# Peptides against a protein of PDB entry 4N78: the designs that were tried, part 34

Target 1, 186 residues: chain A of PDB entry 4N78
Amino acid sequence: HFQVICRLLGYQGIAVVMEELLKVVKSLLQGTILQYVKTLMEVMPKICRLPRHEYGSPGILEFFHHQLKDIVEYAELKTVCFQNLREVGNAILFCLLIEQSLSLEEVCDLLHAAPFQNILPRVHVKEGERLDAKMKRLESKYAPLHLVPLIERLGTPQQIAIAREGDLLTKERLCCGLSMFEVILT
Target 2, 155 residues: chain B of PDB entry 4N78
Amino acid sequence: MAELQMLLEEEIPGGRRALFDSYTNLERVADYCENNYIQSADKQRALEETKAYTTQSLASVAYLINTLANNVLQMLDIQASQLRRMESSINHISQTVDIHKEKVARREIGILTTNKNTSRTHKIIAPANLERPVRYIRKPIDYTILDDIGHGVKW

## One batch from the design tools (peptide; made by RFdiffusion4, then SolubleMPNN)

Design b1_p10_6_s2 (from b1_p10_6 with N2Y S4P)
Fold by OpenDDE base, seed 1:
Structure b1_p10_6_s2 (fold): chain B 186 residues (1-186), chain C 155 residues (1-155), chain A 10 residues (1-10)
Amino acid sequence: as target 1 above (186 residues)
Amino acid sequence: as target 2 above (155 residues)
Amino acid sequence: PYLPTFQPPP
């Protein structure tokens, strides 16, 4: 599903969606969640010491339940605050999945373009074969597929310009050195 | 352009008119030949004259048709070439627009990105320069990301 | 050689 979304939206669509999600997340964090956190901090016991181990697990649980009674009884925490946190979590997860899907699409594009851009995969070298010789042979084999040099030789100036721009755009992908998710986490 | 205009406005219409005129002339020639044959005392001479006119008329019509056909073909070739040029122009514009749109889109998404920390060390070292790249920075592409794709040996 | 136009009878 996310792959389809990435294909449909493209870079611009993804950017718009991500920006809007960031706004929503920011709004939730700075608004409702912040207010609840402040409220929770106010109702938090000033002194919450670890009970003695002698109380056993049930006693310790009762102790903390008593200390946190006001928080547990705060109905709005469950209904509103947790829901908002869930929304934030979902938004973050969505952003992550979109980025991952986009990265996969970009990698696929790079792989598909590679033969046309003089980018050769590492070839498996059998025993007794020289890697260099095999790579040279491969380079020679795919040399006619190098699109930009081909167009530079046979194309019009306009075609050459477009080919170069296209080549650059094909090579420059987010997955090669950029991360959106790191920005989201910041 | 001038050649196409001449073909469309002068040569082809002129050729069509010439053929039409030839039609009327052929009728006159036929009538003449018929009457001449009937009235002539020397039927052999009249027949030879008719043969001559027939040959001339056929040759003339053939010439006119051939000339007109060639002009039409030339016209079509010029038009086809013009259409191809227009197509090429449209394609170029389309590609230019697409590239532009892509660049804009990349700038927009670029503001939402930061450089991947390539440090193999698990320590999330906060990049010293907290400056969020406001602009899509074109950096050298590290294709090592592709190393894990395929059945090849990792470099 | 084709004649461009035939000469009408007289």
Scores: peptide ipSAE 0.041, ipTM 0.655, DockQ to the pose 0.005
Fold by OpenDDE base, seed 4:
Structure b1_p10_6_s2 (fold): chain B 186 residues (1-186), chain C 155 residues (1-155), chain A 10 residues (1-10)
Amino acid sequence: as target 1 above (186 residues)
Amino acid sequence: as target 2 above (155 residues)
Amino acid sequence: PYLPTFQPPP
């Protein structure tokens, strides 16, 4: 589903959706969640000492659960604050999944374009085969497919310009070094 | 363009008219040959004349058909070439537009991106001094402070 | 009646 969404929306559509999600998340965080957090901070036990590590993680968890039991059981916290947190979580997950799906699509595009862009795959060399010979063979095999040099040789100036721009756009992908998810977490 | 226009407006219609005129002429020739054969005392000569006219007529029609066919083929070739040129132009425009759209889209999404940073795992440093468990004194939590924030609906 | 003579295409 996310792959289909990525394909349908494209870069522009994804950008728009993510911007809107960021606005929603910001609104939730700065609004209701912030208010609840402030209130919770006020009602939090002033003295909550860390239990001895000897009680183990379950014992420590039970201790804190007991200390915070009344807060956790507060109805409004469950209905409003936790719901908003779920919404934020869902938004984050959505962004993550969109980015992952987009990355997959981009990788596929890169792989498909590679033979046409003089990008050779990493070849597993079997014992006894020379890497250099295999690479040379691959280069020779794909040399006729190099699109930009081909168009530079046979195409009009306009076609050459378009081919170069297209080649650049094909090579430059988000998955190569950019992350949207990290921006969302900030 | 001038050549195509000549083919469409002059050569092909002219060829069609010529074929039509040829049809009329063939009818006249046939009538002539028939009458000549009937009226001629020398039937052999009349037959030879008819054969000559038949050969000439067939040759003429063949010529007209061939000429017309060649003109039509030439017309089609020119049109095909024009269509290819138009297609090329349209493709060029389409590609230019697509590249532009892609650049715009990439700028928009680029604003939402940052360089991939290696996740710095913050090591949770456990405090070195295990504080001795002090007796936990429960203080009652006053939940009235939350009354101003929530809608109070118990679901 | 005159009919043009067939000439093969050049």
Scores: peptide ipSAE 0.047, ipTM 0.662, DockQ to the pose 0.005
Fold by OpenDDE base, seed 5:
Structure b1_p10_6_s2 (fold): chain B 186 residues (1-186), chain C 155 residues (1-155), chain A 10 residues (1-10)
Amino acid sequence: as target 1 above (186 residues)
Amino acid sequence: as target 2 above (155 residues)
Amino acid sequence: PYLPTFQPPP
């Protein structure tokens, strides 16, 4: 699903969606969640001592339940605050999954373009084969597929310019060194 | 352009008019031949004359049709060439627009990105300062990151 | 003479 979304939205659409999500998250954090946190801080017990271990697990639970009774009984906390936190979490997860999916698409694009851009995979050399000879053979094999040189030789000046720009855009991808998710976490 | 104009305005219309005139002429010739045959004392001669006119008329019509057809074909070839040129121009514009749109899109998404910290060590580094939106530093794309992605075609 | 255009008889 996320892969399809990435394909459909493209870079621009993804950017718009992420920006809006960030706004929503900011609004939730600075608004409703902050207000509830402030309220909770006001009602929080000032002194909460660790109960004696002798009370056992049930006694300790009862103790904390009693100390936090007002908080636990705060119905709006469960219905509104926790829901908002879930929304924030979902937004973050969405951004993560979008970035991952986008990265996969970009990698695929790079791989598909590689033969046309003189990007050769590292070939596993079998025992006894010279790496250099094998690489030269590969280079020779794919040389006719190099798009930019081909267009430079056969194309119009306008086509050459477009080909060069396209080549550059194809090479420059987010997955090569950029992260959106890290920005979201900051 | 001058050739196409000549074909469209002069040669093809002229050829069509010539064919139409030929039709009228053929009718006159037919009438002539019929009357000549009826009035002639030498029916054989009249028949031979009719045959001659028939041959001539057929040859003439064939010539006119051929000439017109060739002119139309030439016109179509010129128009096809013009269309190809227009197509090329449209494609160029389209590609230019697409590249521009892509650049804009990349700028927009780029502002939402930061450099991947190759953090070697697990240190939960405190969120360092809002790293300035890393200007698209054209770092040479290290394609080694692709080495681990995809089932390398086992050659 | 082969006339490119047929001329009606006079």
Scores: peptide ipSAE 0.043, ipTM 0.656, DockQ to the pose 0.005
Fold by OpenDDE base, seed 2:
Structure b1_p10_6_s2 (fold): chain B 186 residues (1-186), chain C 155 residues (1-155), chain A 10 residues (1-10)
Amino acid sequence: as target 1 above (186 residues)
Amino acid sequence: as target 2 above (155 residues)
Amino acid sequence: PYLPTFQPPP
């Protein structure tokens, strides 16, 4: 699903969605969540000491339940605050999954374009074969597919310019060195 | 453009009219030859004249058809060439626009990105010494250490 | 050179 979304939205659509999500997250964090956190900090027991181990696990649980009774019974915490946190969580997950999906698409594009851009994969050399000879053979095999040099020889100046720009755009992808998710976490 | 215009407005219509006129003339020639043969005392001479007219007529029609066909083919070739040029121009514009849109989109999304901190994945140099899995001896968590920190209710 | 125009008999 996320792959389809990435394909449909493209870079521009993804950017718009991400910006809007960031706004929503910021609004939630700075607004309602912050208020609830402040309120919770105010009502938090100033001194919540660890009960003696002698009370056992049930006694300790009961102790904390009693100390936090007012917080646990705060109805708005369960309904509004947790819902907002879920929304934030969902937004973060969405951003992560979108970035991952986009990265996969970009990698696929790079792989598909590689033969046309003189990008040769490192070939596994079987024992006894000279790597250099194999690479030269591969280079010779794919040389006719090099799009930019081909167009430079046969194309018009306008076509050459477009080909070069297209080649550059194909090579320069986000997955090569940029992360959106890291920005979201900051 | 001038050549195409001449073909469309003058040469092709003119050729079509010439063929039509030729058709009418052929019918007249046929009638003439038939009558001439019937009325002529010298049948051999009449036959030779008919042969001459037939040859001339066939040659004329063949020429007119060939000329018209060539003009039509030339017209089509010129039009095809014009269409190809238009297509090329449209494609060029389309590609230019697409590239521009892509660049804009990339700038927009780029604002939302940061450089991947190649966190020096410290090569977790597997310590050469496979530290023997220290048998996680579950040391019982001595919670008594916490007894001094908490205000435990002295029952 | 084929005569482009067919001349009808007189």
Scores: peptide ipSAE 0.041, ipTM 0.663, DockQ to the pose 0.005

Design b1_p10_6_s3 (from b1_p10_6 with S4P T5M)
Fold by OpenDDE base, seed 1:
Structure b1_p10_6_s3 (fold): chain B 186 residues (1-186), chain C 155 residues (1-155), chain A 10 residues (1-10)
Amino acid sequence: as target 1 above (186 residues)
Amino acid sequence: as target 2 above (155 residues)
Amino acid sequence: PNLPMFQPPP
């Protein structure tokens, strides 16, 4: 699903969606969530000492339940605050999944373009074969597919310019060194 | 453009009119030949005259058809060439627009990106030995590094 | 060869 979304939206659409999501997340964090956190901090017991281990697990649970009774009984926390946190979480996950899907798409594009850009995969060398010789053979085999040199030789100046720009755009992908998700986390 | 216009407005219509006129003329010639044969005391002469007119008529019609056909073909070739040029122009514009759109889109999304902290300080251990300039074998971009990123979500 | 247009007999 996310792959389809990435394909449909493209870079621009993804950017727009992510920007809007960031706004939503920011709004949620700075608004409702912050308010609830402040409220929770106010109602938090000032002194919550670790109960003695002697009380056992049930006793410790009861102790904390008693200490946090006001928080647990705060109905708005469950309905509003947790929902907002879920929304934030969903937004983050959405961004992550979009980025991952986009990265996959970019990788696929790079792989598809590679033969046309003189990017050859490392070939498995069988025992007894020279890697250099094999690579040279591959280079020679795929040399006619090199689009930019081909167009430079046969194309008009305009076509050459377009080909070079296209080549550059094809090579420069976000997955090569950029992360959107890291920005979301900052 | 001028040649195409001449073909469309003058040569081809003119050729069509000429053929039509030729049709009318052929009918007249046929009538003449028929009457001449009937009325002539020298049937052999009349027949030879008819043969001559027939040959001339056939040649004339053939010429008119050939001329018209050539003009039509020329017209079509010019139009085809124009269409090809238009197609090329449209394609160029389309590609330019697409590239521009892509650049804009990339700038927009780029604002939302940061450099991946590749903590891989690959200490480029300068090999001590200046190995002879090994021909820059473009190290294939190992895209397998990206394979590990995709394994997370089987969606 | 420009074949002359057929002229109808007078």
Scores: peptide ipSAE 0.034, ipTM 0.678, DockQ to the pose 0.005
Fold by OpenDDE base, seed 3:
Structure b1_p10_6_s3 (fold): chain B 186 residues (1-186), chain C 155 residues (1-155), chain A 10 residues (1-10)
Amino acid sequence: as target 1 above (186 residues)
Amino acid sequence: as target 2 above (155 residues)
Amino acid sequence: PNLPMFQPPP
């Protein structure tokens, strides 16, 4: 589903969606969640000392339950606050998954374009084979597929310009060094 | 353009008219040959004359058809060339627009990105052992893992 | 060869 979303939206659509999600997250954090956090801070016991270990685990639990009784009994915390936190979490996860899906699509595009851009994978050399000879053979095999040089030789000036720009756009991808998710976390 | 116009307005219509006129003429010649054969005392001579007219008629029709066909082919070639040029122009515009849109889109999304902190440490050591290009086994991303996350929307 | 257009006999 996320792959389909990435394909449908493209870079522009993804950007718009992410911007809107960031606004929503910001609104939730600065609005409802902040208000609940402030309220919770007000009801938090000012002095919460560690109970004596002699009370054992049940007694310690009961102690903390008593100290946090007002928080536990705060019904709106479970319903509204946790729901908003879930929404924030879902938004973050959505952004992460979109970025991952986009990266996969970009990698696939790079791989598909590689033979046409003189980007050759490292060839596995069997014992006794010269790497250089094998690489040269591979280069020779794919040389006719080099798109930009081919168009430069046979194409019109306009076609050459478009080919060069297309080549550049194909090579430059977000997955090569950019992260959207890191921006969301900041 | 002038050549195409000449073909469309003059040569091809002219050739079609000539062929139609030829039909009318052939009918007249046939009538003539029939009457001549019936009325002639020398049937052999009349037959030879008919053969001569037949040969001439066939040659003339063949010529007219060939000329017309060549003109039509030439017209089609010119039109095909014009269409190819138009297609090329449209494609060029389309590609230019697409590239522009892509650049704009990339700028927009780029604002939402930061450089990956390449921690200096892990040199993407190209694994020395080129693991066999693992056959890109498209492992379908199992999105069912997300079914339990959020408000339970089963995808 | 410009084959003459067939002219009906007079």
Scores: peptide ipSAE 0.031, ipTM 0.663, DockQ to the pose 0.005
Fold by OpenDDE base, seed 5:
Structure b1_p10_6_s3 (fold): chain B 186 residues (1-186), chain C 155 residues (1-155), chain A 10 residues (1-10)
Amino acid sequence: as target 1 above (186 residues)
Amino acid sequence: as target 2 above (155 residues)
Amino acid sequence: PNLPMFQPPP
């Protein structure tokens, strides 16, 4: 699903969605969640001592339940605050998954473009074959596919300019060194 | 452009008119030949004359058709060439627009990105310093990063 | 060869 979304939205659509999600997250964090946290801090017991170990696990649980009774009984925490936290979490996950999917698409694009850009994969050399000879053969095999040099030879100045620009845009991808998710976490 | 205009406005219409006039003339010639044959005392001569007119008429019509056809073909070739040029121009504009849109889109998404910190350090670094706008350091695309992504198509 | 325009007989 995320892969399809990435394909449909493209860079522009993804940017718009991410920006809106960031706004939503900011609004939730600075608004409702902050308000509830402040309220919780006000009602939080000022002194919470560890009960004696002699009470055992059930007694300790009951103790904390009693100390936090007012917080536990605060219905809005469960219905509103936790829901907002879920929304924030979902937004973060969405951003992560979108970025991952986009990265995969970009990698695929790079791989598809590679033969046309004189980017050759490292070929596994069988025992006894010279790597250099094999690479030279590969280079010669794909040389006719080099798009920019081909257009530079046969194309108009305008076509050459477009080809060079397209080549650059093809090479420059987010997956090569940029992360959106890290921005979301800051 | 002048040649195409001449073809469209003068030569082709002229050829069509000539063909139409030829039709009218053929009808007159046919009538003449018929009457001449009926009235002539020398039927053989009248027949030979009719044959001559028939041959001439066929030749003239063939010529007119051929000339008109060639002019139409020439017109179509010129128009096809013009269409190809127009198509090329449209394609160029389209590509330019697409590249521009892509650049805009990349700028928009770029503001939402930061450099991948390769530092494996698990340290939940507190949102410290306003990371300065990471100068887009054109790092050479290390495609080796792709080596781990995807089932290596065993070629 | 300018095929003479078929001139109708006078």
Scores: peptide ipSAE 0.034, ipTM 0.659, DockQ to the pose 0.005
Fold by OpenDDE base, seed 2:
Structure b1_p10_6_s3 (fold): chain B 186 residues (1-186), chain C 155 residues (1-155), chain A 10 residues (1-10)
Amino acid sequence: as target 1 above (186 residues)
Amino acid sequence: as target 2 above (155 residues)
Amino acid sequence: PNLPMFQPPP
């Protein structure tokens, strides 16, 4: 599903969605969640000493239940605050999954474009074979597929410009060194 | 452009008219030849004249058809070339627009990105000396060290 | 070769 979303939205659509999600998250954090946290901090027992072990596990549980009774009984905490936290969590997860999906798509694009851009995979050489000879053979095999040099030789000036720009755009991807999710976490 | 215009407005219509006129003329020639043969005392001469007109007529029609066909083919070639040029122009514009849109989109999403903290993966310098896998001696966790920490029930 | 144009008999 996220892969389909990434394909449909593209970079622009993803940017818009991410920006809006950030706004929503910011609004939730600075608004309702902050208010609830402040309220919770106010009602939290200032001194919550560990009960004596002599009370046993049930007694200790009852003790903490009693100390936190006001918090537990705060109905809005369960409904509104937790819902907002769920929304924030969902937004974060969404961003993560979108970034992961986008990264996969970008990697796929890079892999598909590689033969056309003179990017050769490191070939696993079996023991005893000369790596250099295999690489030269691969280079020769894919040389006719190099798009930019081909267009530079056969194309019009406009086509050459487009090919170069396209090549650059193909090579430059977010997954190569940029992260959106890290921005969301800060 | 001038050549295409001449083909469309003058040469092809003119060729079509010429062919039509030729058809009408052929009918007249046929009638003439028939009458001439019937009325002539010298049938051999009349036949030779008919043969001459037939040959001339066939040659003329063949020429007209060939000329017209060549003009039509030339017209089509010019039009095909024009269409190819237009297609190329449209494609160029389309690609330029797409590249521009992509650049804009990338700038927009770029604002929402930060450099991946390449965790300085400490070059795990593979220690040259493969330290012999120190047999993971599971030291039993001595939990007695926790006996003095907290209100644990001394049984 | 320019084939002669058809001319009707006089």
Scores: peptide ipSAE 0.028, ipTM 0.695, DockQ to the pose 0.005

